# Peptides against a protein of PDB entry 7K3S: the designs that were tried, part 40

Target 1, 60 residues: chain A of PDB entry 7K3S
Amino acid sequence: MEELSGKPLSYAEKEKLKEKLAFLKKEYSRTLARLQRAKRAEKAKNSKKAIEDGVPQPEA

## One batch from the design tools (peptide; made by RFdiffusion4, then SolubleMPNN)

Design b2_p20_7_s4
Fold by OpenDDE base, seed 3:
Structure b2_p20_7_s4 (fold): chain B 60 residues (1-60), chain A 20 residues (1-20)
Amino acid sequence: as target 1 above (60 residues)
Amino acid sequence: SLEKELEEKKKRLEEELEKF
């Protein structure tokens, strides 16, 4: 492993890191959006079941 | 899980940020 831990990165190395960070941020946001959709779908399933079971909807 | 995948992506972001 090159010890990057003490030398200032070159301009080209910084640009390459910016590209990697942009990609990783995009993949993070995509995964977060999937998780948020899954949580909303679970809540919607639980609310439908509560209606079918005749349980009063908790007022939000 | 999606939570585990999210944490792994977060960790990789932190590791690349420490290189600046």
Scores: peptide ipSAE 0.522, ipTM 0.903, DockQ to the pose 0.199
Fold by OpenDDE base, seed 4:
Structure b2_p20_7_s4 (fold): chain B 60 residues (1-60), chain A 20 residues (1-20)
Amino acid sequence: as target 1 above (60 residues)
Amino acid sequence: SLEKELEEKKKRLEEELEKF
């Protein structure tokens, strides 16, 4: 694997890269928060189903 | 999946960190 020993980034290229990293970190955090909400919603649905399946529905 | 999307975002972060 050729090490991408790219030329040292200029100050302006480093600042642009920092902005890109900040954006990507924000997008990562947003996706992580979505995943955490999905996992909580799944647990809540499974707990609700376990309660509904454990309570005999009153026969009408 | 959201897990796959998260891993793809992690990979893109790592690829951009290697450019420093």
Scores: peptide ipSAE 0.521, ipTM 0.903, DockQ to the pose 0.210
Fold by OpenDDE base, seed 1:
Structure b2_p20_7_s4 (fold): chain B 60 residues (1-60), chain A 20 residues (1-20)
Amino acid sequence: as target 1 above (60 residues)
Amino acid sequence: SLEKELEEKKKRLEEELEKF
């Protein structure tokens, strides 16, 4: 097992890595927020169907 | 799916965190 004792990153390499991580974290958060909106919209559609199936049609 | 896209973004974050 080669210990990938990667050379210690320079200050400039660490700053560049922080920028990449900040970007990826932002993209993750956007995707998560989109998924959460989708799950809320799905629950709201399913609740409308459950109410519509539970209303007895008025006998005319 | 959005769940698959989220997992791919998570994996890429973990791979970049291991470089510290």
Scores: peptide ipSAE 0.518, ipTM 0.903, DockQ to the pose 0.210
Fold by OpenDDE base, seed 5:
Structure b2_p20_7_s4 (fold): chain B 60 residues (1-60), chain A 20 residues (1-20)
Amino acid sequence: as target 1 above (60 residues)
Amino acid sequence: SLEKELEEKKKRLEEELEKF
């Protein structure tokens, strides 16, 4: 079924495709923001452990 | 994985861009 790849999209089809692209871009950006938050949270956990291992506990 | 989901969303964007 190769026939559909060669027809020029109508104006209405192009607008519908733009809406779909805008939606997908928004969903991409949301996922990226989640990934960036996860990576920051992991770094913050690793930094907290490095501080806790580096503070000599005051001898009681 | 969030990285896998990100790549799948990127792929879908590329597939829809090729339709223009």
Scores: peptide ipSAE 0.521, ipTM 0.904, DockQ to the pose 0.201

Design b2_p20_8_s1 (from b2_p20_8, 8 letters changed)
Fold by OpenDDE base, seed 2:
Structure b2_p20_8_s1 (fold): chain B 60 residues (1-60), chain A 20 residues (1-20)
Amino acid sequence: as target 1 above (60 residues)
Amino acid sequence: VEELEKELEEHKKRLEALLA
């Protein structure tokens, strides 16, 4: 029962695998870009809190 | 952040499963 692993994928099967691979690479890149934006936004929030804790409120 | 890290890891696993 070893013969099924050796059949060359049809042209249509190869194209379907290429499409799936291209789609997943696109989604990976999109998610990575979202993660990088989220990490930058978190750093910007933490930097704003550090500035706000460092400014003495003017005594009214 | 954590949810996006989990989604990124899921995409890696799906890519590995297509190359296996």
Scores: peptide ipSAE 0.407, ipTM 0.874, DockQ to the pose 0.195
Fold by OpenDDE base, seed 4:
Structure b2_p20_8_s1 (fold): chain B 60 residues (1-60), chain A 20 residues (1-20)
Amino acid sequence: as target 1 above (60 residues)
Amino acid sequence: VEELEKELEEHKKRLEALLA
C-alpha cells in the first residue's frame, strides 16, 4: 500500500485538487442560493395565504 | 426544501473530506 498520505502532491495533483475544490464551492453556492429562494418562496406562499384567509371575501 | 438541505449537507461533507 503506497502511503499516499505523506508524499507531497505533484503539481498536476494539486491543480486537480484545486479544480475539484472550485467546482464543489460553486455547487455549494448554487445549492445554498436555491435553498434560500425555496425558503423565501415558501414564506411568501404562507404569507399570501394568511392575507387571503384574513380578507373577508366580499359576499357577492 | 428538505432535498436542498440534504444536497447542501452532502456538499459540506465533500468539502470537509477534501480539506481533511
Scores: peptide ipSAE 0.408, ipTM 0.874, DockQ to the pose 0.193
Fold by OpenDDE base, seed 1:
Order: C-alpha cells, then structure tokens, then sequence
Structure b2_p20_8_s1 (fold): chain B 60 residues (1-60), chain A 20 residues (1-20)
C-alpha cells in the first residue's frame, strides 16, 4: 500500500476533507451543547435536594 | 452526562484521525 503521504491533495479531495471536518465540528458542537444542558440540569436537581434537606421542618 | 462525555470523546478521536 503505497504511502501517498507526499502527494498534494487535489482540489476535490481538499473540499471533501473540509466537508468531513465541518460535519464532525457540527456534531461535536451539538454534543457539547447537550452535555452543558445535562450538567446544568443535574446541578439544578442537586441544588433542590440541598434546599429540601437544609430546611428544618417547622415543628407543629 | 457520562454517555454524552463518551460521545464527545469519540468525536474528538474522529477529528484527530482526519487531521493526522
């Protein structure tokens, strides 16, 4: 398998590589945004539990 | 959270493999 590591990519090969990179960057950004939302939602759940455990029930 | 961290790491590996 000839290591074509030295041949300059054609214009079409460069454009195809740019399209693949753009697609993966888009998917990465989408996953990152989902992760950030999930982490915020988890923090909000933990903050509610900390408030409920920290309020002494008024003795009736 | 953990599954999204794994998916994010997989996207990084695929990007690195295209830039190598």
Amino acid sequence: as target 1 above (60 residues)
Amino acid sequence: VEELEKELEEHKKRLEALLA
Scores: peptide ipSAE 0.406, ipTM 0.873, DockQ to the pose 0.191
Fold by OpenDDE base, seed 3:
Structure b2_p20_8_s1 (fold): chain B 60 residues (1-60), chain A 20 residues (1-20)
Amino acid sequence: as target 1 above (60 residues)
Amino acid sequence: VEELEKELEEHKKRLEALLA
């Protein structure tokens, strides 16, 4: 296997690498934003349950 | 949450493999 590790990337190979990097950065940022929303929604659900279990219903 | 954490880690590994 020729160690291609030392050959300078062609202009076309560099542009293809930049496109792949830009795509993966976009997907990473999208997934991170979804994760942050999911964690906030889970915390909000847990906080609502703690309030509902903590309010004694007035006996009629 | 756990599925999104796994997907995030996969994106990180693919980014590291492009920078190596």
Scores: peptide ipSAE 0.406, ipTM 0.873, DockQ to the pose 0.189

Design b2_p20_8_s2 (from b2_p20_8, 7 letters changed)
Fold by OpenDDE base, seed 5:
Structure b2_p20_8_s2 (fold): chain B 60 residues (1-60), chain A 20 residues (1-20)
Amino acid sequence: as target 1 above (60 residues)
Amino acid sequence: VEELEKELERHKKELQEKLE
């Protein structure tokens, strides 16, 4: 049972929660951008491997 | 990565509900 803390938050407690929410939104956006870069890098690696398996490298 | 995204989204909702 998470106590439904029906106590009204003070102005200072509300401002502290707004700061925490702004921090969490920033960390979420950073995490999402990292995930999207990883997914693009995986697709680019798979596409490069498909081209290299089809072309004999010229022996130098 | 997906577990951390789910945890951040839960904490974001819990903080938003306390500000309404």
Scores: peptide ipSAE 0.100, ipTM 0.698, DockQ to the pose 0.065
Fold by OpenDDE base, seed 1:
Structure b2_p20_8_s2 (fold): chain B 60 residues (1-60), chain A 20 residues (1-20)
Amino acid sequence: as target 1 above (60 residues)
Amino acid sequence: VEELEKELERHKKELQEKLE
């Protein structure tokens, strides 16, 4: 367990971490939007299956 | 997908705590 909790970050280290944080926030938002679309698509597939199982075929 | 979201959220928190 490295005791890295005690040194103040240099200005250059803080700027590098801000850049990494901005990138990570962008990737997180993209991933979240993809998951939300996938979850909506799954619900839309389940609703189509429920309609197909509920149509009695017309007897001739 | 959910595992990648959890990892991104963890790294986001770790980077925020270092900037405070």
Scores: peptide ipSAE 0.104, ipTM 0.703, DockQ to the pose 0.070
Fold by OpenDDE base, seed 3:
Structure b2_p20_8_s2 (fold): chain B 60 residues (1-60), chain A 20 residues (1-20)
Amino acid sequence: as target 1 above (60 residues)
Amino acid sequence: VEELEKELERHKKELQEKLE
């Protein structure tokens, strides 16, 4: 692993890191939106089960 | 899903620290 911990990055290296950071922010936001949809779908499954167990079946 | 969020957040922090 190159010891980059002490040298200022060149302009070209900084621009390449900005592009990588923008990509990672986009993928993070996409992943977070998927997680939030999954969590809402789980809550909607749990609420449907609570309604189905709460309706008295009509006696035949 | 959660493990991919943790990995993306780590890489995001590491890239921010290099731009400062």
Scores: peptide ipSAE 0.105, ipTM 0.701, DockQ to the pose 0.067
Fold by OpenDDE base, seed 2:
Order: sequence, then C-alpha cells, then structure tokens
Structure b2_p20_8_s2 (fold): chain B 60 residues (1-60), chain A 20 residues (1-20)
Amino acid sequence: as target 1 above (60 residues)
Amino acid sequence: VEELEKELERHKKELQEKLE
C-alpha cells in the first residue's frame, strides 16, 4: 500500500475519495436511521410491558 | 449496529482529512 501520506492528491484520486465519502455518509445515515427505529421499538415494547406488568411508569 | 456506526464514522473522518 503506497502511503500517499504527504503527496497532493491528483484530481482523479480526489473525485474517487469524494465518491467514497458520499457512499459512507449514505451508509452511516441508513445505519443511524435503523438504530433510531430499533430504539423507538424497544421503548414501545418496554412501555407496553410496563403497562401489562402493572408497574407504575417512571414519570417523564 | 453501534460498532458498524463507529467504523463508518472513523472511515468518514479519514477520508475528510485526505480531502482538506
């Protein structure tokens, strides 16, 4: 692996890195959206279970 | 899920530093 640590990136290398960055930002946003849906589903399950178990909901 | 999020954020930072 040539350590490009210190050479100015060529135009073609810079465009390829922009494409990779755009891809990673998209996958990050998808992962975050999945995590947020999972956390909402967990809270909804815990709230439903606390009502079913007759346990007082922790006041907000 | 959280580990994959950390890995994507690391690679995103490394690519940003190369574009500056």
Scores: peptide ipSAE 0.103, ipTM 0.701, DockQ to the pose 0.069

Design b2_p20_8_s3 (from b2_p20_8, 8 letters changed)
Fold by OpenDDE base, seed 3:
Structure b2_p20_8_s3 (fold): chain B 60 residues (1-60), chain A 20 residues (1-20)
Amino acid sequence: as target 1 above (60 residues)
Amino acid sequence: VEELEEKEKKAKEELQKKLE
């Protein structure tokens, strides 16, 4: 057990940690949305190229 | 991770500047 050897967090320190957590959650969601858009765009490019190269698309 | 830490640092600096 790592004893949290620290004074009880003040109200202000707790609110600062909540703000930090809210910020990190927002930036995570933004990054995830960017990754998902990039992955969709890459799939769409690869599908377009495979059609152009005359390669039979595997039926889904 | 580093990009998130840099953005967090910048956000804290902007908040501190509003308290001065």
Scores: peptide ipSAE 0.077, ipTM 0.674, DockQ to the pose 0.051
Fold by OpenDDE base, seed 5:
Structure b2_p20_8_s3 (fold): chain B 60 residues (1-60), chain A 20 residues (1-20)
Amino acid sequence: as target 1 above (60 residues)
Amino acid sequence: VEELEEKEKKAKEELQKKLE
């Protein structure tokens, strides 16, 4: 087992990496929620078009 | 991807400024 013989990160360097990781996880979750909302909105638009193409509009 | 990279850069700059 090669010990990763990298100098032990200081306490401050470890806390910076934790804050960076927390930020990236938050932005990932926000982007994922946006993507899921966009996919739901697209499905809802496609379902409305499928109903409108099936009803002959009465000519006035 | 670029918007996340720019936000990551700004977050690193803010974290650096807190250690000075």
Scores: peptide ipSAE 0.090, ipTM 0.708, DockQ to the pose 0.062
Fold by OpenDDE base, seed 2:
Structure b2_p20_8_s3 (fold): chain B 60 residues (1-60), chain A 20 residues (1-20)
Amino acid sequence: as target 1 above (60 residues)
Amino acid sequence: VEELEEKEKKAKEELQKKLE
């Protein structure tokens, strides 16, 4: 499969690669948004628990 | 990474099936 490295990609191959890249960017963005939501929810739970346990909040 | 590759594979198979 190494002999394709020297030929300019056809228009169809370029469009197929753009589609793959758009898909991967969408799935990455979705996963990142889920992770950021989970981290925010965890921080909110930990903050609520720290208030309930009477632990003085470490001044940020 | 593997879950994204599997999803990419399924998406390619669905696109190929729509072109037949």
Scores: peptide ipSAE 0.078, ipTM 0.673, DockQ to the pose 0.044
Fold by OpenDDE base, seed 1:
Structure b2_p20_8_s3 (fold): chain B 60 residues (1-60), chain A 20 residues (1-20)
Amino acid sequence: as target 1 above (60 residues)
Amino acid sequence: VEELEEKEKKAKEELQKKLE
């Protein structure tokens, strides 16, 4: 059994760590939402190209 | 990870500067 002999964090240190964790979770969620929107936009662009390459040009 | 740590660092520096 490794002795987890870290001094117990003070109440103030625990609250400061909770605030940091809440900030990082917010920025992660924002970045994930941007990535998901970008991935949806790329799928919509790729579907438009697949339709354009499948239309025979009218012979003039 | 590093970009989020840098943003956390900047946010702490801005909060500290408002307490001085």
Scores: peptide ipSAE 0.067, ipTM 0.663, DockQ to the pose 0.057

## One batch from the design tools (peptide; made by RFdiffusion4, then SolubleMPNN)

Design b2_p21_1_s1 (from b2_p21_1, 10 letters changed)
Fold by OpenDDE base, seed 3:
Structure b2_p21_1_s1 (fold): chain B 60 residues (1-60), chain A 21 residues (1-21)
Amino acid sequence: as target 1 above (60 residues)
Amino acid sequence: DEILKKVEERLKELEEEWEKK
């Protein structure tokens, strides 16, 4: 455990960092949901092309 | 998915460090 060799954060600094962390977790969850939708849309495009070309889908 | 796991792990570590009094 690398002790961050910094001055102990004040209560107000800890609360501000918790708020920033909650915001970052929210933006992360939105980005993850976009990425998962993009991966599903790509798989659905590849499946339509493989049905059209009669080529077996490469298992991912 | 590895980058995602590393970000989640680092966010958890920072949360545990800030909850320590």
Scores: peptide ipSAE 0.068, ipTM 0.626, DockQ to the pose 0.078
Fold by OpenDDE base, seed 2:
Structure b2_p21_1_s1 (fold): chain B 60 residues (1-60), chain A 21 residues (1-21)
Amino acid sequence: as target 1 above (60 residues)
Amino acid sequence: DEILKKVEERLKELEEEWEKK
Protein backbone atom coordinates (compact mmCIF):
# COMPACT_ATOMS: atom_id res chain seq x y z
CA MET B 1 0.00 0.00 0.00
CA GLU B 2 1.65 3.24 -1.09
CA GLU B 3 1.10 5.52 1.85
CA LEU B 4 -0.03 8.62 0.00
CA SER B 5 2.45 10.67 2.05
CA GLY B 6 0.58 13.78 1.04
CA LYS B 7 0.84 16.54 3.66
CA PRO B 8 -1.64 15.86 6.51
CA LEU B 9 -4.89 17.55 5.52
CA SER B 10 -5.62 20.59 7.68
CA TYR B 11 -8.82 20.61 9.76
CA ALA B 12 -10.32 23.07 7.23
CA GLU B 13 -9.45 20.77 4.27
CA LYS B 14 -11.06 17.82 6.11
CA GLU B 15 -14.28 19.81 6.73
CA LYS B 16 -14.35 20.93 3.06
CA LEU B 17 -14.06 17.27 1.95
CA LYS B 18 -16.90 16.26 4.35
CA GLU B 19 -19.07 19.01 2.80
CA LYS B 20 -18.20 17.74 -0.71
CA LEU B 21 -19.04 14.16 0.37
CA ALA B 22 -22.42 15.29 1.79
CA PHE B 23 -23.16 17.14 -1.48
CA LEU B 24 -22.21 14.06 -3.57
CA LYS B 25 -24.46 11.82 -1.39
CA LYS B 26 -27.35 14.29 -1.92
CA GLU B 27 -26.81 14.38 -5.71
CA TYR B 28 -26.52 10.57 -5.79
CA SER B 29 -29.84 10.18 -3.91
CA ARG B 30 -31.51 12.72 -6.26
CA THR B 31 -30.17 10.88 -9.34
CA LEU B 32 -31.27 7.48 -7.98
CA ALA B 33 -34.79 8.85 -7.31
CA ARG B 34 -34.93 10.24 -10.90
CA LEU B 35 -33.81 6.86 -12.32
CA GLN B 36 -36.47 5.03 -10.27
CA ARG B 37 -39.19 7.46 -11.50
CA ALA B 38 -38.00 7.05 -15.11
CA LYS B 39 -38.12 3.21 -14.84
CA ARG B 40 -41.68 3.43 -13.39
CA ALA B 41 -42.78 5.84 -16.15
CA GLU B 42 -41.33 3.52 -18.83
CA LYS B 43 -43.19 0.51 -17.34
CA ALA B 44 -46.42 2.56 -17.24
CA LYS B 45 -45.91 3.63 -20.89
CA ASN B 46 -45.27 0.03 -21.98
CA SER B 47 -48.39 -1.14 -20.10
CA LYS B 48 -50.51 1.58 -21.79
CA LYS B 49 -49.18 0.56 -25.24
CA ALA B 50 -49.96 -3.11 -24.54
CA ILE B 51 -53.59 -2.15 -23.71
CA GLU B 52 -53.93 0.09 -26.80
CA ASP B 53 -52.48 -2.60 -29.15
CA GLY B 54 -54.78 -5.25 -27.61
CA VAL B 55 -58.08 -3.38 -28.25
CA PRO B 56 -59.28 -3.82 -31.86
CA GLN B 57 -60.42 -0.35 -32.88
CA PRO B 58 -63.90 -0.79 -34.37
CA GLU B 59 -63.52 0.12 -38.03
CA ALA B 60 -66.07 2.87 -38.72
CA ASP A 1 -27.17 0.34 -12.06
CA GLU A 2 -23.51 -0.84 -11.80
CA ILE A 3 -22.09 2.73 -12.06
CA LEU A 4 -24.39 3.94 -9.26
CA LYS A 5 -23.39 0.91 -7.13
CA LYS A 6 -19.68 1.73 -7.65
CA VAL A 7 -20.32 5.40 -6.73
CA GLU A 8 -22.21 4.33 -3.57
CA GLU A 9 -19.39 1.94 -2.58
CA ARG A 10 -16.75 4.66 -3.12
CA LEU A 11 -18.79 7.19 -1.09
CA LYS A 12 -19.07 4.61 1.74
CA GLU A 13 -15.30 3.94 1.68
CA LEU A 14 -14.62 7.69 1.89
CA GLU A 15 -17.04 8.02 4.85
CA GLU A 16 -15.37 5.12 6.71
CA GLU A 17 -11.93 6.68 6.09
CA TRP A 18 -13.17 9.93 7.72
CA GLU A 19 -14.67 8.17 10.77
CA LYS A 20 -11.34 6.33 11.41
CA LYS A 21 -9.20 9.58 11.47
Scores: peptide ipSAE 0.061, ipTM 0.615, DockQ to the pose 0.063
Fold by OpenDDE base, seed 4:
Structure b2_p21_1_s1 (fold): chain B 60 residues (1-60), chain A 21 residues (1-21)
Amino acid sequence: as target 1 above (60 residues)
Amino acid sequence: DEILKKVEERLKELEEEWEKK
């Protein structure tokens, strides 16, 4: 366990860090959803291209 | 996928540490 070897945070500092964490979690979830859509779109493009090029798709 | 899971877990651990009194 990396000890968070820091001075004890004040209540106000702790609440401010919780707000920042909640924001980062929201941006992470938004980015993950975009990445999953991009990965699906890339797979669909690669599948279309492989059909057009006559290349066997690797079975999943 | 594993890096994103590790980041998600670490964000959860930091939240749980901050909810501890």
Scores: peptide ipSAE 0.065, ipTM 0.623, DockQ to the pose 0.082
Fold by OpenDDE base, seed 5:
Structure b2_p21_1_s1 (fold): chain B 60 residues (1-60), chain A 21 residues (1-21)
Amino acid sequence: as target 1 above (60 residues)
Amino acid sequence: DEILKKVEERLKELEEEWEKK
C-alpha cells in the first residue's frame, strides 16, 4: 500500500476540497434527475405509441 | 504537495465534465 502519507492538509485545503465535493454531489444529483426524467419520457412515448397502434385510426 | 495537486487536477476535470452534462 503506497501510504499517501502526504503532509496533513491545512484547514483552507480541507475547506476547498469540501466545497469541490459539495459541487460534484450537486451536479451528480442534477444529472441523475435529468436521467430519471428522460427514462420517464421514453416510457410515456412507448405507452402513447402502444395506444395509437392499438386504435385503428378512422380512415377519413 | 504532489498528492494535493493531483487531487485538485482530478476534481477540476470532474467539475468540467459535470458542467458539460
Scores: peptide ipSAE 0.076, ipTM 0.662, DockQ to the pose 0.164

Design b2_p21_1_s2 (from b2_p21_1, 8 letters changed)
Fold by OpenDDE base, seed 2:
Structure b2_p21_1_s2 (fold): chain B 60 residues (1-60), chain A 21 residues (1-21)
Amino acid sequence: as target 1 above (60 residues)
Amino acid sequence: KEIEEEVKKRLEELEKEWEEK
């Protein structure tokens, strides 16, 4: 376990951390957009089932 | 250069793991 707790980060280490943070922010935003899409799709499926169960099929 | 390439490789590995989920 090398002592990372006391040395000022080099310029290169700071840029490396910025790149990692930019990547994590991109993946977080992608995951959030997927979750929001899934929630909308689930609501749309539940609304379609409620319409189908609420229309009396005319008995032939 | 060597540290930058290792960072790039590690970011590409992480990107792949997030696309497979």
Scores: peptide ipSAE 0.056, ipTM 0.652, DockQ to the pose 0.081
Fold by OpenDDE base, seed 4:
Order: structure tokens, then C-alpha cells, then sequence
Structure b2_p21_1_s2 (fold): chain B 60 residues (1-60), chain A 21 residues (1-21)
């Protein structure tokens, strides 16, 4: 367990930490948006399959 | 999974660039 040595972070260290947190938040939001699109695409595929299996194709 | 691992890798790279400075 690295002791969070209670030395106040320098101004430069605080700005670098803010940039890292902003990057992490951006990549998290991008990943969530991809997951939500994938879940919508899966729901749309499952609803299309349920309609296709539920409509008797007219025998030619 | 693959995207989460790429995000994790990119965070670890940003951490290394912090310890080297």
C-alpha cells in the first residue's frame, strides 16, 4: 500500500491529474455510448427476428 | 471487453509518463 504521502501536490501535478481525470471521463463516456449503441442494435436485431419468425412467409 | 482493455492500457501509459517525470 503506497502511503499517499500527505505532501500537497504541486500546481503542475494537480493540473496533470485534472487532465488524466478529464481523459478518463471522456473515454468512459465514449465506452458507454458504444455499449448503448450495441444494446440498441441487439434489441433492433431481436425485434426484427421476432417479427420475421412471427410472420408466416407466404408459400409460393 | 476489447475497448475497456484499450482504455485501461492507455491509462497505464499516461501513469508511466507521470512517474518518469
Amino acid sequence: as target 1 above (60 residues)
Amino acid sequence: KEIEEEVKKRLEELEKEWEEK
Scores: peptide ipSAE 0.064, ipTM 0.655, DockQ to the pose 0.140
Fold by OpenDDE base, seed 1:
Structure b2_p21_1_s2 (fold): chain B 60 residues (1-60), chain A 21 residues (1-21)
Amino acid sequence: as target 1 above (60 residues)
Amino acid sequence: KEIEEEVKKRLEELEKEWEEK
């Protein structure tokens, strides 16, 4: 294991990395919520298609 | 040092990718 014998990040550098991490966690959560909505909408479309393909449309 | 700089760089790249969208 290479000891990370680098100069310890300054307090300011650590706080900046925490802020960036908080931002990325927020954007991840937003994207995950969008993906979950898209998956629910896709399931609802697929269930509608399965009902429409399972009922012979009366030829108008 | 190298891993901390790489993590810092990767966080900056990811931040930029989210600001551009």
Scores: peptide ipSAE 0.077, ipTM 0.672, DockQ to the pose 0.166
Fold by OpenDDE base, seed 5:
Structure b2_p21_1_s2 (fold): chain B 60 residues (1-60), chain A 21 residues (1-21)
Amino acid sequence: as target 1 above (60 residues)
Amino acid sequence: KEIEEEVKKRLEELEKEWEEK
């Protein structure tokens, strides 16, 4: 990371940091929503297996 | 300066939260 620590940021550099912040907030929210969907899908698979193992399939 | 440092700090906090999760 180049240390921008020494010069006053131009108006354009400030707007670029606001855009990066907005992008990062959006990507965080998208990934959190994906993780929550994955955890719900895993729980739904485990619940289906528990029902299938608990119901004797009628042998024909 | 204050708004720039706040935006920078908030970006660094979100980058850290992204690496930890």
Scores: peptide ipSAE 0.077, ipTM 0.662, DockQ to the pose 0.155

Design b2_p21_1_s3 (from b2_p21_1, 10 letters changed)
Fold by OpenDDE base, seed 1:
Structure b2_p21_1_s3 (fold): chain B 60 residues (1-60), chain A 21 residues (1-21)
Amino acid sequence: as target 1 above (60 residues)
Amino acid sequence: DEILKKVEERLKELEKEWEEK
């Protein structure tokens, strides 16, 4: 195990890293919400196609 | 020190990538 014998982070450096982590968590949550919306939209498209392919279109 | 510096640099790059989007 390589001992990460780095100098102990100052209080100010720790707080700056916490702020950065909070920002990244916010952006991750936003991206996850976008992905979830996209997956729901894909499911809704696939369910419409499954209905259209399962109903014989009445020949006009 | 080097690993922490690399993490801080990578965090800054990610912050920039998310603000530009």
Scores: peptide ipSAE 0.069, ipTM 0.652, DockQ to the pose 0.207
Fold by OpenDDE base, seed 3:
Structure b2_p21_1_s3 (fold): chain B 60 residues (1-60), chain A 21 residues (1-21)
Amino acid sequence: as target 1 above (60 residues)
Amino acid sequence: DEILKKVEERLKELEKEWEEK
């Protein structure tokens, strides 16, 4: 455990960091949901092409 | 998926470090 050898954060600095962390978790969740939708859309495009070409889908 | 796991892990570590100090 690398102790970040910094001065103890004030209560106000901790609350500001918790707010920033909550914002970052929200933006992470939005980005993850976009990525999952993109992966599903790509799989759906690949499945349409494999049905059209009669080629068995490579299992991912 | 590994990058997302590493980011989530690092966020949990930072949350723990800020609650324990």
Scores: peptide ipSAE 0.067, ipTM 0.625, DockQ to the pose 0.080
Fold by OpenDDE base, seed 2:
Structure b2_p21_1_s3 (fold): chain B 60 residues (1-60), chain A 21 residues (1-21)
Amino acid sequence: as target 1 above (60 residues)
Amino acid sequence: DEILKKVEERLKELEKEWEEK
């Protein structure tokens, strides 16, 4: 195991990485919520198409 | 789904590395 003997991160570098982590967690949660909404919208669209294809339009 | 799972796992690992130091 190469000890990544990178210089010990300063307190300020540690705090900056915690802020970046908090930002990434927020963007992850936002992206997950968008994905869940997209999956629900796709299911709703597929359900609407199944209803429209199942109703014989009365020929005029 | 798999990419988001890998990102979540990596974020948890990074959080753990900060609580242990």
Scores: peptide ipSAE 0.059, ipTM 0.617, DockQ to the pose 0.063
Fold by OpenDDE base, seed 5:
Structure b2_p21_1_s3 (fold): chain B 60 residues (1-60), chain A 21 residues (1-21)
Amino acid sequence: as target 1 above (60 residues)
Amino acid sequence: DEILKKVEERLKELEKEWEEK
């Protein structure tokens, strides 16, 4: 096991890493919300197509 | 500290990848 026995991080280095981790968690949550919206929009398109294919368009 | 430097570099790459998305 390579002991990642680096010198103990200073208080300032730990706070900087916490800030970066908070940023990455925020951007992850934003991307996950975008993906969930996209998946809902795809399901809504597929349900609209299933209704449109089930209704004979009145031939004009 | 090479480990802190590598972690900081990797965090900057991830930050950039999230701003591009």
Scores: peptide ipSAE 0.075, ipTM 0.661, DockQ to the pose 0.164

Design b2_p21_1_s4 (from b2_p21_1, 11 letters changed)
Fold by OpenDDE base, seed 2:
Structure b2_p21_1_s4 (fold): chain B 60 residues (1-60), chain A 21 residues (1-21)
Amino acid sequence: as target 1 above (60 residues)
Amino acid sequence: DEILKKVEERLKKLEEEWEKK
């Protein structure tokens, strides 16, 4: 394990990284919620197509 | 799904590194 013996992060650098982490967690949660909505919308679209393909349109 | 799982795991590791210091 290469000890990244980088200079000890200042208090201000630590707080800036905590803020970046909180932002990344927020963007992750937003992206996950979008993915879950997209998967639900796709399932609803596939269900609607299965109903439309399963009803013989009465030929006029 | 795998990319989001890798991001979550990386975020968790970073959080654990902050709680230990």
Scores: peptide ipSAE 0.063, ipTM 0.620, DockQ to the pose 0.063
Fold by OpenDDE base, seed 5:
Structure b2_p21_1_s4 (fold): chain B 60 residues (1-60), chain A 21 residues (1-21)
Amino acid sequence: as target 1 above (60 residues)
Amino acid sequence: DEILKKVEERLKKLEEEWEKK
């Protein structure tokens, strides 16, 4: 195990890393919400196609 | 501190990858 035995991070360095971690957690949550919306939209499209294929379009 | 620099560079790359998505 490479001991990452670097010098103890200063208070300012720790706060900067906490801010960066908060940013990454926010962007992760935003991306996850986009993925969940996309997956719901795909399911809604598949359900609409299944209804449209099951209804004989009246030949005009 | 080389470890802090490597962590900061890796975090910066991740931030840039998230802003592009």
Scores: peptide ipSAE 0.078, ipTM 0.659, DockQ to the pose 0.164
Fold by OpenDDE base, seed 1:
Structure b2_p21_1_s4 (fold): chain B 60 residues (1-60), chain A 21 residues (1-21)
Amino acid sequence: as target 1 above (60 residues)
Amino acid sequence: DEILKKVEERLKKLEEEWEKK
């Protein structure tokens, strides 16, 4: 086990890291929500194509 | 790319705010 014998982070450094982490978590959540919307939109497009390919269009 | 750029920009602003204190 490599002992991360780094100098103990100051209180200020810990609070800076907490703020950085909170921001990264927010941007991750935003990105995940965007990805989930994209996957839902793709699934909705694929379901429309499956309905169109499964119904013989009445030749007019 | 745009999300990473926004993260980097915000991290940079936070670094500059903490170096001024």
Scores: peptide ipSAE 0.069, ipTM 0.652, DockQ to the pose 0.097
Fold by OpenDDE base, seed 4:
Structure b2_p21_1_s4 (fold): chain B 60 residues (1-60), chain A 21 residues (1-21)
Amino acid sequence: as target 1 above (60 residues)
Amino acid sequence: DEILKKVEERLKKLEEEWEKK
């Protein structure tokens, strides 16, 4: 376990870090949703290209 | 996918540690 060896945070510092964490979780979820859409769009492009090039798609 | 799962789990643990008094 990496000990978070730091001075005890004040209540205000703790709340400020919770706000930052909530923001990071939101940005993570937004980025993950974009990545998942991009991965689906890339798979669709690769499937279209493989049909056009006559190359067998690797079965998933 | 595994790196993103590890980051999500680490963020969840940090949230749980900060909700503990």
Scores: peptide ipSAE 0.068, ipTM 0.623, DockQ to the pose 0.083

